# Designs tried in a protein design run: peptides against a protein of PDB entry 1IK9. Part 123

Target 1, 211 residues: chain A of PDB entry 1IK9
Amino acid sequence: MERKISRIHLVSEPSITHFLQVSWEKTLESGFVITLTDGHSAWTGTVSESEISQEADDMAMEKGKYVGELRKALLSGAGPADVYTFNFSKESCYFFFEKNLKDVSFRLGSFNLEKVENPAEVIRELICYCLDTIAENQAKNEHLQKENERLLRDWNDVQGRFEKCVSAKEALETDLYKRFILVLNEKKTKIRSLHNKLLNAAQEREKDIKQ
Target 2, 207 residues: chain A of PDB entry 1IK9 as posed
Amino acid sequence: MERKISRIHLVSEPSITHFLQVSWEKTLESGFVITLTDGHSAWTGTVSESEISQEADDMAMEKGKYVGELRKALLSADVYTFNFSKESAYFFFEKNLKDVSFRLGSFNLEKVENPAEVIRELIAYALDTIAENQAKNEHLQKENERLLRDWNDVQGRFEKAVSAKEALETDLYKRFILVLNEKKTKIRSLHNKLLNAAQEREKDIKQ
Target 3, 195 residues: chain B of PDB entry 1IK9 as posed
Amino acid sequence: MERKISRIHLVSEPSITHFLQVSWEKTLESGFVITLTDGHSAWTGTVSESEISQEADDMAMEKGKYVGELRKALLSVYTFNFSKESAYFFFEKNLKDVSFRLGSFNLEKVENPAEVIRELIAYALDTIAENQAKNEHLQKENERLLRDWNDVQGRFEKAVSAKEALETDLYKRFILVLNEKKTKIRSLHNKLLNA

## One batch from the design tools (peptide; made by RFdiffusion4, then SolubleMPNN)

Design b2_p17_7_s2 (from b2_p17_7, 7 letters changed)
Fold by OpenDDE base, seed 1:
Structure b2_p17_7_s2 (fold): chain B 211 residues (1-211), chain C 211 residues (1-211), chain A 17 residues (1-17)
Amino acid sequence: as target 1 above (211 residues)
Amino acid sequence: as target 1 above (211 residues)
Amino acid sequence: KKKEEEEKRFEEEKAKF
């Protein structure tokens, strides 16, 4: 089961933060359980896939797009731009929400809720879920931090090996060329010496022919 | 201000999860605010540095060690081994907790609380803090995840450059030696040819003298 | 044979550097 809790403000009670819990299986489209609380009272309703389909049809909106708007409204609250407005009557237990556009507001959905007899249990369960989520996220953070530190060490180690390899390659090339030049120059000197000996021998032979 | 919320079970109400909130400035030793809730009622008390010092003295425990035990008890709840037992009287608003050792239980601390007139506000604020903490931890997780992905890419890039550098070093060495051997062999052949010409010239001169 | 003699000469010249 997936779950999301968000803060919302009701049009009727803008000074009191409410909490909207939505819980569903796999997809919000398959239906969901909605729970509203003010920290004292709680209200719950189950919304079926058929109700979601009917609301989409009544809006003349494609179901996937409609569910996409439901997801934004119900799982994010009003959002940073108060794009969604929430209304709830404690007397009728009727919950509805509107999408506010520049020139138009329209009802996005509406649900009948039921007042919970034991709101304290719902609130305790909600707080438990929040604390569990905090603990899970902390464990993930600690894991990711340790992995980050590992990856940084591994990167530094490979970087240091790479720099050593580059320097070693350049040093090797330079050393090999220096050694090569020394040996080549020795051989060139020997060739020059042998040529001079040949020239001298030829000059002596030409002198011996001329007595 | 630092804050921690934990689940606790009261000895008097083991079937009902309670929530213990502790809030403090910098160090728990400087005093703290304790809040207890069952999701319907709330109780709050302020514990001063002087009260903490007095409890440490009454226990004949070193203050730093005592505060260390307070931190474990109050910020972790009972813990995984139920090492800490929590007691609260709703009538007297007296809260106390015990440390359970194998052979001995002893009172670790006690506080007088006051019943909050508007528990819904305290509960809403507690839920708000949980939701804020979830959002902060999610943002940290997303950041760490992106950084891990970056570090992994950077590691792969440097590793690939390192492997190419190693292979290029070996290839360079091999190629330089091959080229060197070719040039050296050419010079060795020229030296051998010139030596043979010198030997032939000397043999011809020795023939001309014997004639 | 000729390739092995070249490789052997290569290693012998490589060992002199």
Scores: peptide ipSAE 0.007, ipTM 0.831, DockQ to the pose 0.003; fails the geometry check
Fold by OpenDDE base, seed 5:
Structure b2_p17_7_s2 (fold): chain B 211 residues (1-211), chain C 211 residues (1-211), chain A 17 residues (1-17)
Amino acid sequence: as target 1 above (211 residues)
Amino acid sequence: as target 1 above (211 residues)
Amino acid sequence: KKKEEEEKRFEEEKAKF
């Protein structure tokens, strides 16, 4: 089961924060349970897949698009821009909500709710779910924090090894060239010495021919 | 202001989850506000620094140790091992809690609470705080997740650069030695050729002297 | 090891002369 609690304001009671709980299996399209509470009273209704399909048809809206709008309204509340307006009658237990666009407001959905006999149980379970969600999110945050600290250490280790590899490559190149130059110069000196010996031998031969 | 909500069970009502809210400024030692709720009724009390000091003195406990035990009891509930037991009388509005050790149970603290006139406001504010805490923790989680993904990309980049640097160092060493051997062999061939010319010149001179 | 073999090969190539 998936669950979402949102904070909403009713048009009739704008000073009293209400809480809208939606719970469903796999997809909101398959139906959901809606619960409204003011922290004293609670109201619950079940919305079937057939009712969702009927509301989409009555609106002449494609079902996937309609469910997408339901998801935005019911799982996000008004949203940060007050795009959705919520209405509830405690007398009739009738809940409806509107989408407000710049030039057009229209009813997006409506549900008959029933007053819960023991609202304290619903409220306690709602608070329990919030506290459990906080604990799960804290544990996930602690895990991600430790993982980030691990990745940062691993990055610093590889970075330090990379810098040492770069420096060692440059040092290797420089050292190999220096050693090569030394050996090359020894061979050049030996070649020059042998050429001088050949020149001297040729000069001595020319002296011996000239007697 | 710091705040903590915990789930507790009362000895008198073990089947009904209660919620214990503690709120304080900077340190619990400076005093705190305690609120108890069952999702229908709420009770609140203010505990001063002087009352905390008096309870520590009455217990013959060092104040810092006493506040440490208060923090464990009131901010964690019973804990995972039911080390703390909570008691409340709705008639007297008297709240007390015990620490249960293997061989000893003792009263750790006691407070007079007052029944809240409008419990729905306290319950709504409590749910609001839970929802705000969930939203903050979700935002922190998303941030840490993105940071984790960044650090993993950065690690993979440096790791790939390091592997390329290692391979390039080995390739450089091999290439430099191959080139060096080629040049060295050319100089060795030239030295051998010059030695042969010297030997031939010496043999020709020995013929000219014998002629 | 590889460095010692290459340094040894270098000294052997130096000593052939």
Scores: peptide ipSAE 0.015, ipTM 0.832, DockQ to the pose 0.003
Fold by OpenDDE base, seed 3:
Structure b2_p17_7_s2 (fold): chain B 211 residues (1-211), chain C 211 residues (1-211), chain A 17 residues (1-17)
Amino acid sequence: as target 1 above (211 residues)
Amino acid sequence: as target 1 above (211 residues)
Amino acid sequence: KKKEEEEKRFEEEKAKF
C-alpha cells in the first residue's frame, strides 16, 4: 500500500492547517482511502475505481488526465500557486476541491467523509507513519552517503592508476628509444670499421701492383 | 534549534503509543523543552541546564555521562531492549523514566509537565515538522542519488581510459620492437655484405700472389 | 619480471647481431 500525507488549507478554516492522508494500492486509479484531520478530529472516506471513473465521465475528462489532476491535488496539496482549493463541511462531512485557473475555477472532485469516532488513534497512526518514513529516509541517506564515499575512493584509486599508466607509457617509449640508439650506434661503428678495412685492402693491392 | 520526536510506551498505558518531542539549542546539556502527546492531549515542560546539573548531582553521576543517558532515553526512546521505562501521571502531570539493568532499575530523571490547553495546535505543529523533515530528507536523498550516478559515470570513464592506456602501452612496446627489428635487420644485411666484400678482396689478392 | 623480460629480449636481439 502506498500513502501520502500533505498539508492543506480549507477555505472555511484558512488559519488552521489540515492534513490530508491518501492511501492506495499500486495506482490511485484503482481507488483510495482519504483521511482528513485538524489534529483533534478526523474524517475518513473510501473512493472506489468506479467512483473515479464516474467523476471523470461526469466532468467529460479523459480518465488518465483526471487521475493525473487528482494526483496533483490530493498528493501534492495546493502547491505554491494555490492551483487547488479545498473545501470541507464538518456538518455534512462533504469534502470537495476545485482547480483554479486564471479565468475559470471548477470542481475537480467531491467525497463524502465519515467522522472518525476515535480520532486520536488515526492521529497516532499518522504520526507513527511519519516517524517510520523519517527513519527509512535517514537509513537510505546514510546508505547513499557511504556508497558515495566508496565511489569517490574507487574513482581516486583508478585515477591514480591511470596517471601512473600514462607516465609509465611515456617512460617506456623514452627508454626503448634510448636502448635502440645504443644498439644502432654499435652497428654503425661496425659498418664504419668494415668500410675502412675495405679501403685499406684496396690501397695495399694498388701498392703491390705498382714493383 | 534541534528537535527529535520518538514514540514511547507509558507503563500506565502500554497499548497506546505516546510521542515524546524534545527540543533544544545546540546541546541537550543547555536545557530542553519536552512535549508528550497521545494524539488527543498534550503536555509540555521546560528543563533548564541548572535542573539537569542538579539531577546529575542528586544521582552522584558525572554530568556528561548523565546527559548521555538523557540523550539515549529521550531522543532514542526505549530502544529494542526496553532499557528505558517511561511513566506519566495524567493527574499530577508528573513524568519520570527509569533505566532498567538486569538486576537494578533506577530513576534516571523526572519532570513536571503542564497540560496544553490547545493540544490540536501542538499536534498539528508536530505533524508539520514531520512532513518538513520528510521533504528535506527526500531532497537530500535525491541529491545523493544524483551524485552517486555522477560518481559512477566518472568512475566508468576513468576505468575505460585506464584500460585503453594499458592496452596502448602494450601495443606501443610491440610496435616499437617491430620497427627496431626492421632497422636492425637492414644494418645486419649491410654488415654481412661488407664482410663478403672483404673475403672476396682477400681471395683475389691471394690469386694475384700465386699468379 | 616484465623489466627482466624486456632486458633479456633486448640482449637476445643484441646477440643476434
Scores: peptide ipSAE 0.015, ipTM 0.832, DockQ to the pose 0.003
Fold by OpenDDE base, seed 4:
Formats: C-alpha cells, structure tokens, sequence
Structure b2_p17_7_s2 (fold): chain B 211 residues (1-211), chain C 211 residues (1-211), chain A 17 residues (1-17)
C-alpha cells in the first residue's frame, strides 16, 4: 500500500488547513481510500476502480489521462498554481474537486465520504505515518550523505593518483630524452673521432706516395 | 527554533499513542515548550531555563548531564529499551517522566501543562510541520541522490583518464626505448664500419712497408 | 596527432643529430 498526505484548502473553510490522505495499493487506477481531516473531525471514503472508470467515462476522458489528473489533484493538493479547487460539505459529506483552466473550470471528481466516529484514531495514525516517513527519510539522508562522503574520498584518491601519473609520465619522457641525447652525443663524438682518424690516415698515405 | 515530535505511551493510556512535541530555540537548556496530544485533546506547557536548573539541582544532578537526559527522554520518547516512562494526568494536567534503571526508577522531570482550548489548531500545525519536514527531507534526498550520481560519474571519468594515463605511460616508455635502440644500433654499426676501415687502412700500410 | 607530434619531435631531434 502507498499513501500520500497533502494539505488542501476547502473553498468553504479557506482559513483552516485540511489534510487529504489518499491510500492505494499499486496504482491509483485500482481504487483508493480518501481521508479528509481538519485535525478535529475526519471523513473517509473508498473509491473503487469502477467508480474511477465511470467518472472518466462521464467526463468523456481517457481513463489513463483521468487517473493522471486524479494523481495531480489528490497527491499534490491544489498544485503550484491553484489548478485544483477542493470542496467539501460537512452536512452531506460530499467531496468534489474542480480543475481550473484559463477560461473553464470543471468538476474533475466527486466522492461521498462518511464521518469517522473516532477521528482521534485516524489523526493519530496519520501522525504516526508522518513520523515514520520522517524517520525513514532521515535514515535515507544519512545513508546518502555517508555515500557522498565515500565517493568524494574515492574521487580525491583517484584524482591524486591521476595527477601523480601525469607528472610521472612527463618526468619519464624528459629523463629518457635527456639520457638518449647524452648517449647519442657520445656516439656522434666517437664517429667524428673515427672519421678524423680515417682522414689523417688517408693524408699520410698520400704523403708516402708523393718521393 | 528547533522542534521534535515523538511518539510516547502514557502509563495511564498505553493503548493510545500520544505525541510529544518539544520546541526550543538553540539549546534545550534555555527552556522549551512541550505539547502533548492524543489526536483529540492537546496540552501545552512552557519550561523555563530556571525550572530546568531547579529540577537539576533538586535531583543533585549536574545541569549539562540533566539536560542530556531531558534530550534523550523528550526528543526520542521512551528510547529503544523503555528507559523512560511517561505519565500524564488529564485532570491535574501534571506531566512527569521517570528514568528506569535496573534496580531503581526515579522521576527525571515534571511539568504542569495546560489544556489547549483549540486542540485542532495545534494538531493541524503539528501535521503541517510533519509534512514540511517530509518535503524538506525529500528535497534533501533528491539533492544528495543527484550529487551521488554526479560524484560517481566524476569518479568514473577520472578513473578512465587514470587508466589511459597508465597505459599511455607504458606505451610511451616502450616506444621511446624501441626508437632509442634503433638509433643506437645505427650509430654502433657506423662506429664498427669506421673501425673496420681503420683496420684495413692499417693492414694495407703494413703491407706497403713490407714491400 | 599526439603520436605524430611525438614522432615529428623525435625526427626533429634525430635530424639535429
């Protein structure tokens, strides 16, 4: 089961923050339980897959698109731009929400809720879920933080090894060229010396032929 | 201001989860506001720095140690081993908690609370705080996750560059030595050729002298 | 490119010699 709790403002009571809890198994399309509370009273309704399908059909909306709108409305509240408006009658227990477009508002969905006899239990369970979610998220944050610190250490280690490798390559190349130049110069000097000895020997032979 | 909400069980009502909210400015030592709720009623009290000091003195406990025990009791609930027991009288609004040691239980602290006239507002604010904390922790989790993914990419990049640098160093060394050996062999061959020419010239001169 | 530049540098050093 998945759960989402959102803050909503009712058109009838805009000064009183309400909490909309939606619970579902795998997908919102399979149906969900909706719970509304003002922190004193609670109201709950179950919405079946058939009701979701019927509301989509009544709207002439494709079911996947309709469920996508339900997900935006019910799991995020009004949204960042007041795109969804929530209405609830405490007398009739009728909950409905509208999507506000630029030139048209339309009812997106409507549900009959029932007043919960023991709202305190629903509120306690809701707070428990929030506290559990906080604890889970804190544990995840601590884990991710430790992993970040590990990855940063590992990055610094390999970066330092890479820099040493670059410097060692440059030093090796420089040293090899220096050594090679020295050995080449010695060989060139020896070749020049041997050529001079050959020239001198040829000049002496030409002197011996000239008596 | 810092805040902590914890689940507690009252000795008088162990079947009903209560929520203990503690709010303080910088340190618990400077005083705090305590709020207790069962999801229907709420009770609040303010504990001053002077009351904390007095309770520490009455217990003959060093203030820093006492505040350390308050922090464990009030910010974590009973703790993982039921070390702290919470008691509350709805009639007297007297809240007290005990530390359970192996052979001795003692009262750690006691506070007079006042019944909140509008508990729904306190409960709504508490739920709002929980939802805000969830949203903040989710945003932090998403940030840390993105940072982990970045650090992992950066590590893989530098690791791949390091491996290429190692291979390039080995290839460079091998290529330089091969080239050096070729040039050295050419110079050695030229030196040997020049020496042979000198030996032949000397042998011809020795023939001309014997003739 | 880098290998050709290293080869060219080696041939230039070889030609100085």
Amino acid sequence: as target 1 above (211 residues)
Amino acid sequence: as target 1 above (211 residues)
Amino acid sequence: KKKEEEEKRFEEEKAKF
Scores: peptide ipSAE 0.016, ipTM 0.833, DockQ to the pose 0.004; fails the geometry check

Design b2_p17_7_s3 (from b2_p17_7 with A2K E8K Y10F)
Fold by OpenDDE base, seed 5:
Structure b2_p17_7_s3 (fold): chain B 211 residues (1-211), chain C 211 residues (1-211), chain A 17 residues (1-17)
Amino acid sequence: as target 1 above (211 residues)
Amino acid sequence: as target 1 above (211 residues)
Amino acid sequence: SKKEEKDKKFEEEKAKF
């Protein structure tokens, strides 16, 4: 079961923060449980896949698009620019929400809720879920931090090996050229010596012909 | 101001989860505000640095050790092995907690609380703090995830450059040796040719002397 | 070592001459 808790402000009670909990199995489209609380009272209702389909049809909206708008409204509160407006009557237990665009507002959905007999139990479970989520996110954060530190060490190790490889390549080339020049110079000296011996032998033969 | 919310179980009400909020400025030793709630009622009290010092003195415990035990009890609940026991009387508003060791239990501290007139406001603010903490931890988690993905890319890039450098070093050495052998063989051929010319010149001189 | 084997091949090619 998935769950999302959102902070909302009601049009009727803008000074009192409310909390909207939505819970579902795998997909919001298959139906969900909605819970509203002000920290003293709580209200709950179940919305079926059939009701979601009917609401989409009544709006003449494609079901996937409608569920996409429900997900934005109910799982993220008003949104980053107060795009969604929430209304609730404590007397009728009627909850409805609207999407506000620049030139038009439209009702996105409405639900009949029931007042919870023991709101303290719902509130305690909601706080427990928040604390459990904080602990899970902290453990994940500590894991990611340790992984980050590992990856940084591994990067520094490979970088240092790469720099050593570059320097060793340049040093190898320089050393091989130095060795090559030494051996070439030895062979050049031997060639010069052999040429001088040939010149001397030719000069001696020219002396022997001249008796 | 720092804050920690903990789930606790009271000895008097073990089936009902309570929430213990502690808030302080920089250090718990300088004093703190304690708030207890069951999701319906709330109780609060302020503990001064003077009261913490007096409680440490009454226990004949070193202040830093005492504050260390307060931090474990009040900021982490019962602990991982139910080491701390919490007691609260709703009638007297008296809160006390004990540390349980295998062979001994001792009272670690006690506080007089006051019943909050508007518990719903305290509960709403507590839920708001939990939701804000979840959002902050999620944002930090997303940042660390992106940083880990960056570090993994950077590691793969340097690793690939390092492998190319190793291969290029081996290829360079092989190429330089091949070129070196070619030039040496040319010089060896020239030296052999010069030796053959010297031998021929010596044989011609020996013929001219026998003539 | 691979270095000693290469130095040995270098000296062998030097000595063939």
Scores: peptide ipSAE 0.018, ipTM 0.827, DockQ to the pose 0.003
Fold by OpenDDE base, seed 3:
Structure b2_p17_7_s3 (fold): chain B 211 residues (1-211), chain C 211 residues (1-211), chain A 17 residues (1-17)
Amino acid sequence: as target 1 above (211 residues)
Amino acid sequence: as target 1 above (211 residues)
Amino acid sequence: SKKEEKDKKFEEEKAKF
């Protein structure tokens, strides 16, 4: 089961933060449970897949687009853009929400909620879920941090090996050329010496023929 | 200001989860505010640095060790080891906690709390803090995940460059040696040819003298 | 390229003799 808790402001009580909990299985489209609380009272309702489909049809909206608007309204919380307005009557237990556009507001959906007999239990369970989520997120953060530190070490190790390999390649090429030039120059000197000896021997033979 | 919320079980109400909030500035040793709630009622008290010092002295415990026990009791929550037991009287507003050892339990501390006039406001603020903490931890998780993905890419890039550098070094050495051997063998062949010409010239001169 | 320049210098040193 997936769950999201968001802060909302009711038009009737703009000074009091309310909490909207939505819980669902796999997809919001398959239905959900909605819980509203002010930290003293709680109200809960169940919304079926058929009700979601009916509201989409009544709005002449494609179901996936409608569910996308429900997801923004009910799960994202009212971002600072006040794009969604929430209304609740504590007397009738009627909850409805509107999407505000520039010149037009329209009702996106409505739910009949029931007042919870033991609101303290719902509030305690909500706080427990928040604390569990904090603990899970902290454990994930610690894991990601340790993995980050591992990856940074592994990167530094291979970078240092790469720099050593580059330097060693340049040094190897330079050393091999120096060694080759030395040996080649020795062989060139020996060739020059042998040519001079052949020239001298030929000049001596030409002198011996001329007596 | 630092804050920690933990789940506790009271000896008087073992079936009902209570929430213990502790808030402090810089260090727990400098004093803290404690808030207890059951999701319906709330109780708050302030503990001064002088009270913490007095309790440490009364226990004949070193202050840093005592604060270390307070930190485990009040901030860690009752881990599954039931090492700390919490007691609260709703009538007297007296809160106390014990450390359980094998054969001995001892009182670690006690606080007089005051019943909050508007518990719903305290509960709403507590839920707000939990939701803010979840959002901050999610943002940190997303940042760490993106950084891990960056570090993994950077590691793969430098690893691939390193492998290419190793292979290029081996190929360079092999190619240079092959080229050098070819040139050296040509020079060795020329030296051998010049030596043979010198030997032949010397043998012809010795024949010309005998003739 | 630096490789072609080294190869050319190597052939020039080979050809002087």
Scores: peptide ipSAE 0.018, ipTM 0.827, DockQ to the pose 0.003
Fold by OpenDDE base, seed 1:
Structure b2_p17_7_s3 (fold): chain B 211 residues (1-211), chain C 211 residues (1-211), chain A 17 residues (1-17)
Amino acid sequence: as target 1 above (211 residues)
Amino acid sequence: as target 1 above (211 residues)
Amino acid sequence: SKKEEKDKKFEEEKAKF
């Protein structure tokens, strides 16, 4: 089971933050449990897949698009632009929400909730879930931080090896060329010396022919 | 101001999870606000630096060690080994906690709390803080995940460049030696040819003298 | 050292030549 808790503001009680919990199995499309609380009272309703389908049909909206709007409304709260407006009557236990567009507002969905007899248990469970989520996210953060530090060390190690390899390649090439030039120059000097000896021998032979 | 919320179990109500909020400025040593809630009622007390000092003195415990025990007790709850036991009387509003050791249990601290007139506001604020903490931790997780993926890419890039540099160094060394051998062999062949010409010229001159 | 081994290998190759 998945859960999301969001803060919402009710049109009837704009000064009192409410909390909207949605719990579902795999997808919101399969239905969900909605719980509303003000930190004193709680109200819960179960929304079936058939009710979601009926609301989509009544709106003439494609079901996947409708579920997408439900997800944005119910799992994100009003959002930073108050795109969704939430209404709840404590007397009727009727919850409905509207999508606000520039020139048009329309009801996106409505649910009958039931007042919870023991709201303290719902509130405690909600706080427990928040604390568990904090602990899990903290453990993930600590793991990712340690892994980030590991990857940074590993990067520095390979980078330092790469720089040493580049420098060692350039040094090798330079040293090999220097040694090659020395040996080639020695061979060139020997060739020149042998050529001069050959020229001298030819000149001496020409002198011997000329007595 | 820093805050920690933990789950605790009261000896008087072991079936009902309570939440212990501690709020402080920089360090617990400077004093703190303690808030207890069961999701219906809330109780709050302010603990001064002087009260912390007095409790440490009464225990004949070094203040830094005492504050260290307070931090473990109040910011971690009972812990996985029930090292701390929490007691609260709703009638007297007296909160105290004990440290459990194998052969000795002792009172670590005690505070008078006051019943909050509007517990719903305290509970809403507590839930808001939990949701804000979840959102902040989620943003940190997403950032660390993206950074981890970046560092992994950067590591792979440098690793691939390093491997190419190693291979290119070995190939360069091999190619330079092959080219060097070819040029040296050409020079050696030229030296041998010149030596043979010099020997033939000397033999012809010895024939001309014997003649 | 790897340098001495390379120097030795270079002198051995130089001596063949």
Scores: peptide ipSAE 0.016, ipTM 0.828, DockQ to the pose 0.004; fails the geometry check
Fold by OpenDDE base, seed 4:
Structure b2_p17_7_s3 (fold): chain B 211 residues (1-211), chain C 211 residues (1-211), chain A 17 residues (1-17)
Amino acid sequence: as target 1 above (211 residues)
Amino acid sequence: as target 1 above (211 residues)
Amino acid sequence: SKKEEKDKKFEEEKAKF
């Protein structure tokens, strides 16, 4: 089961933060359990897949689009845009929510809830879920942090090896050229010396022919 | 202000999860506010730095060690070792906790709490804090995940550049040596040719003298 | 190409010397 708890404000009680828990199996489209609490009382309702389909049909909205709007309304809380307005009557246990657009407001969904006999159990379980989620997220955070530190060390090692490789390549090229130039110059000097010996021998032979 | 919420089990109500909130400024040693709730009722007490010091003295325990035990008891919840036992009387509002060792159990601390008049506010605020902590931890996890993905890409880039640098260094060395060998062999061939010309010229001169 | 530039530099250095 997946679960999301969000804080909401009811039009009837705007000063009192309410909590909206939605629980579902795999997808919100298959139906969900909704729980509302003010920290003292709790109300719960079950919304079936058939009710979701009927609400989509009554709205003349495509089911996937409707479920997408339900997901935004019920799982994100009131986002910063006040696009979703929540209403609840404690007397009738009727919960409904509206989507507010620039020129149009419309009811997105409505659910009959039932007052929970023992709200303390629901509240305790909700707090337990929050604490479990915190612990899981902390463990995940610590793991990601350790992995980050590992990756940074590995990056620094390879970077340092790369820089050494670049420098070693440049040094090698420079050293090889210097050594080559020295040996090449030695060979050029020897060639010049041998040419001079040939010229001298030819000049001596030309002198010996001229007696 | 720092805050920690933990689940605890009271000896008097072992089937009902209670929540222990501890709030403090910078260090637990400076004093703290303790709040206990069962999801319906709440109780709060303030523990001063002087009371912590007095409890440490009464126990003949070094203050830093005592605060270390308080931190383990009050901030970690009942760890898996049942080392800390929590007691609370709803009638007297007296909260105390014990450390259980193999051969000794002793009272680690005791606090007078007061019943909160509006427990729903405390419970709502506690749930809000849990939801805020979840949101912060989620944002931190998303950031660390993106950072890990960045570091992995950066590592792969540098690794690929390093491998190319190694291969390019080896190729450069091989190419330079091959080129140098060719040029040096050409110069050696020229030196040999010049020596042979000198030997032939000397042999011709020796024939001309014998003639 | 970088190879032709290295070949040219090598021949230029070979010619200087």
Scores: peptide ipSAE 0.018, ipTM 0.828, DockQ to the pose 0.004; fails the geometry check

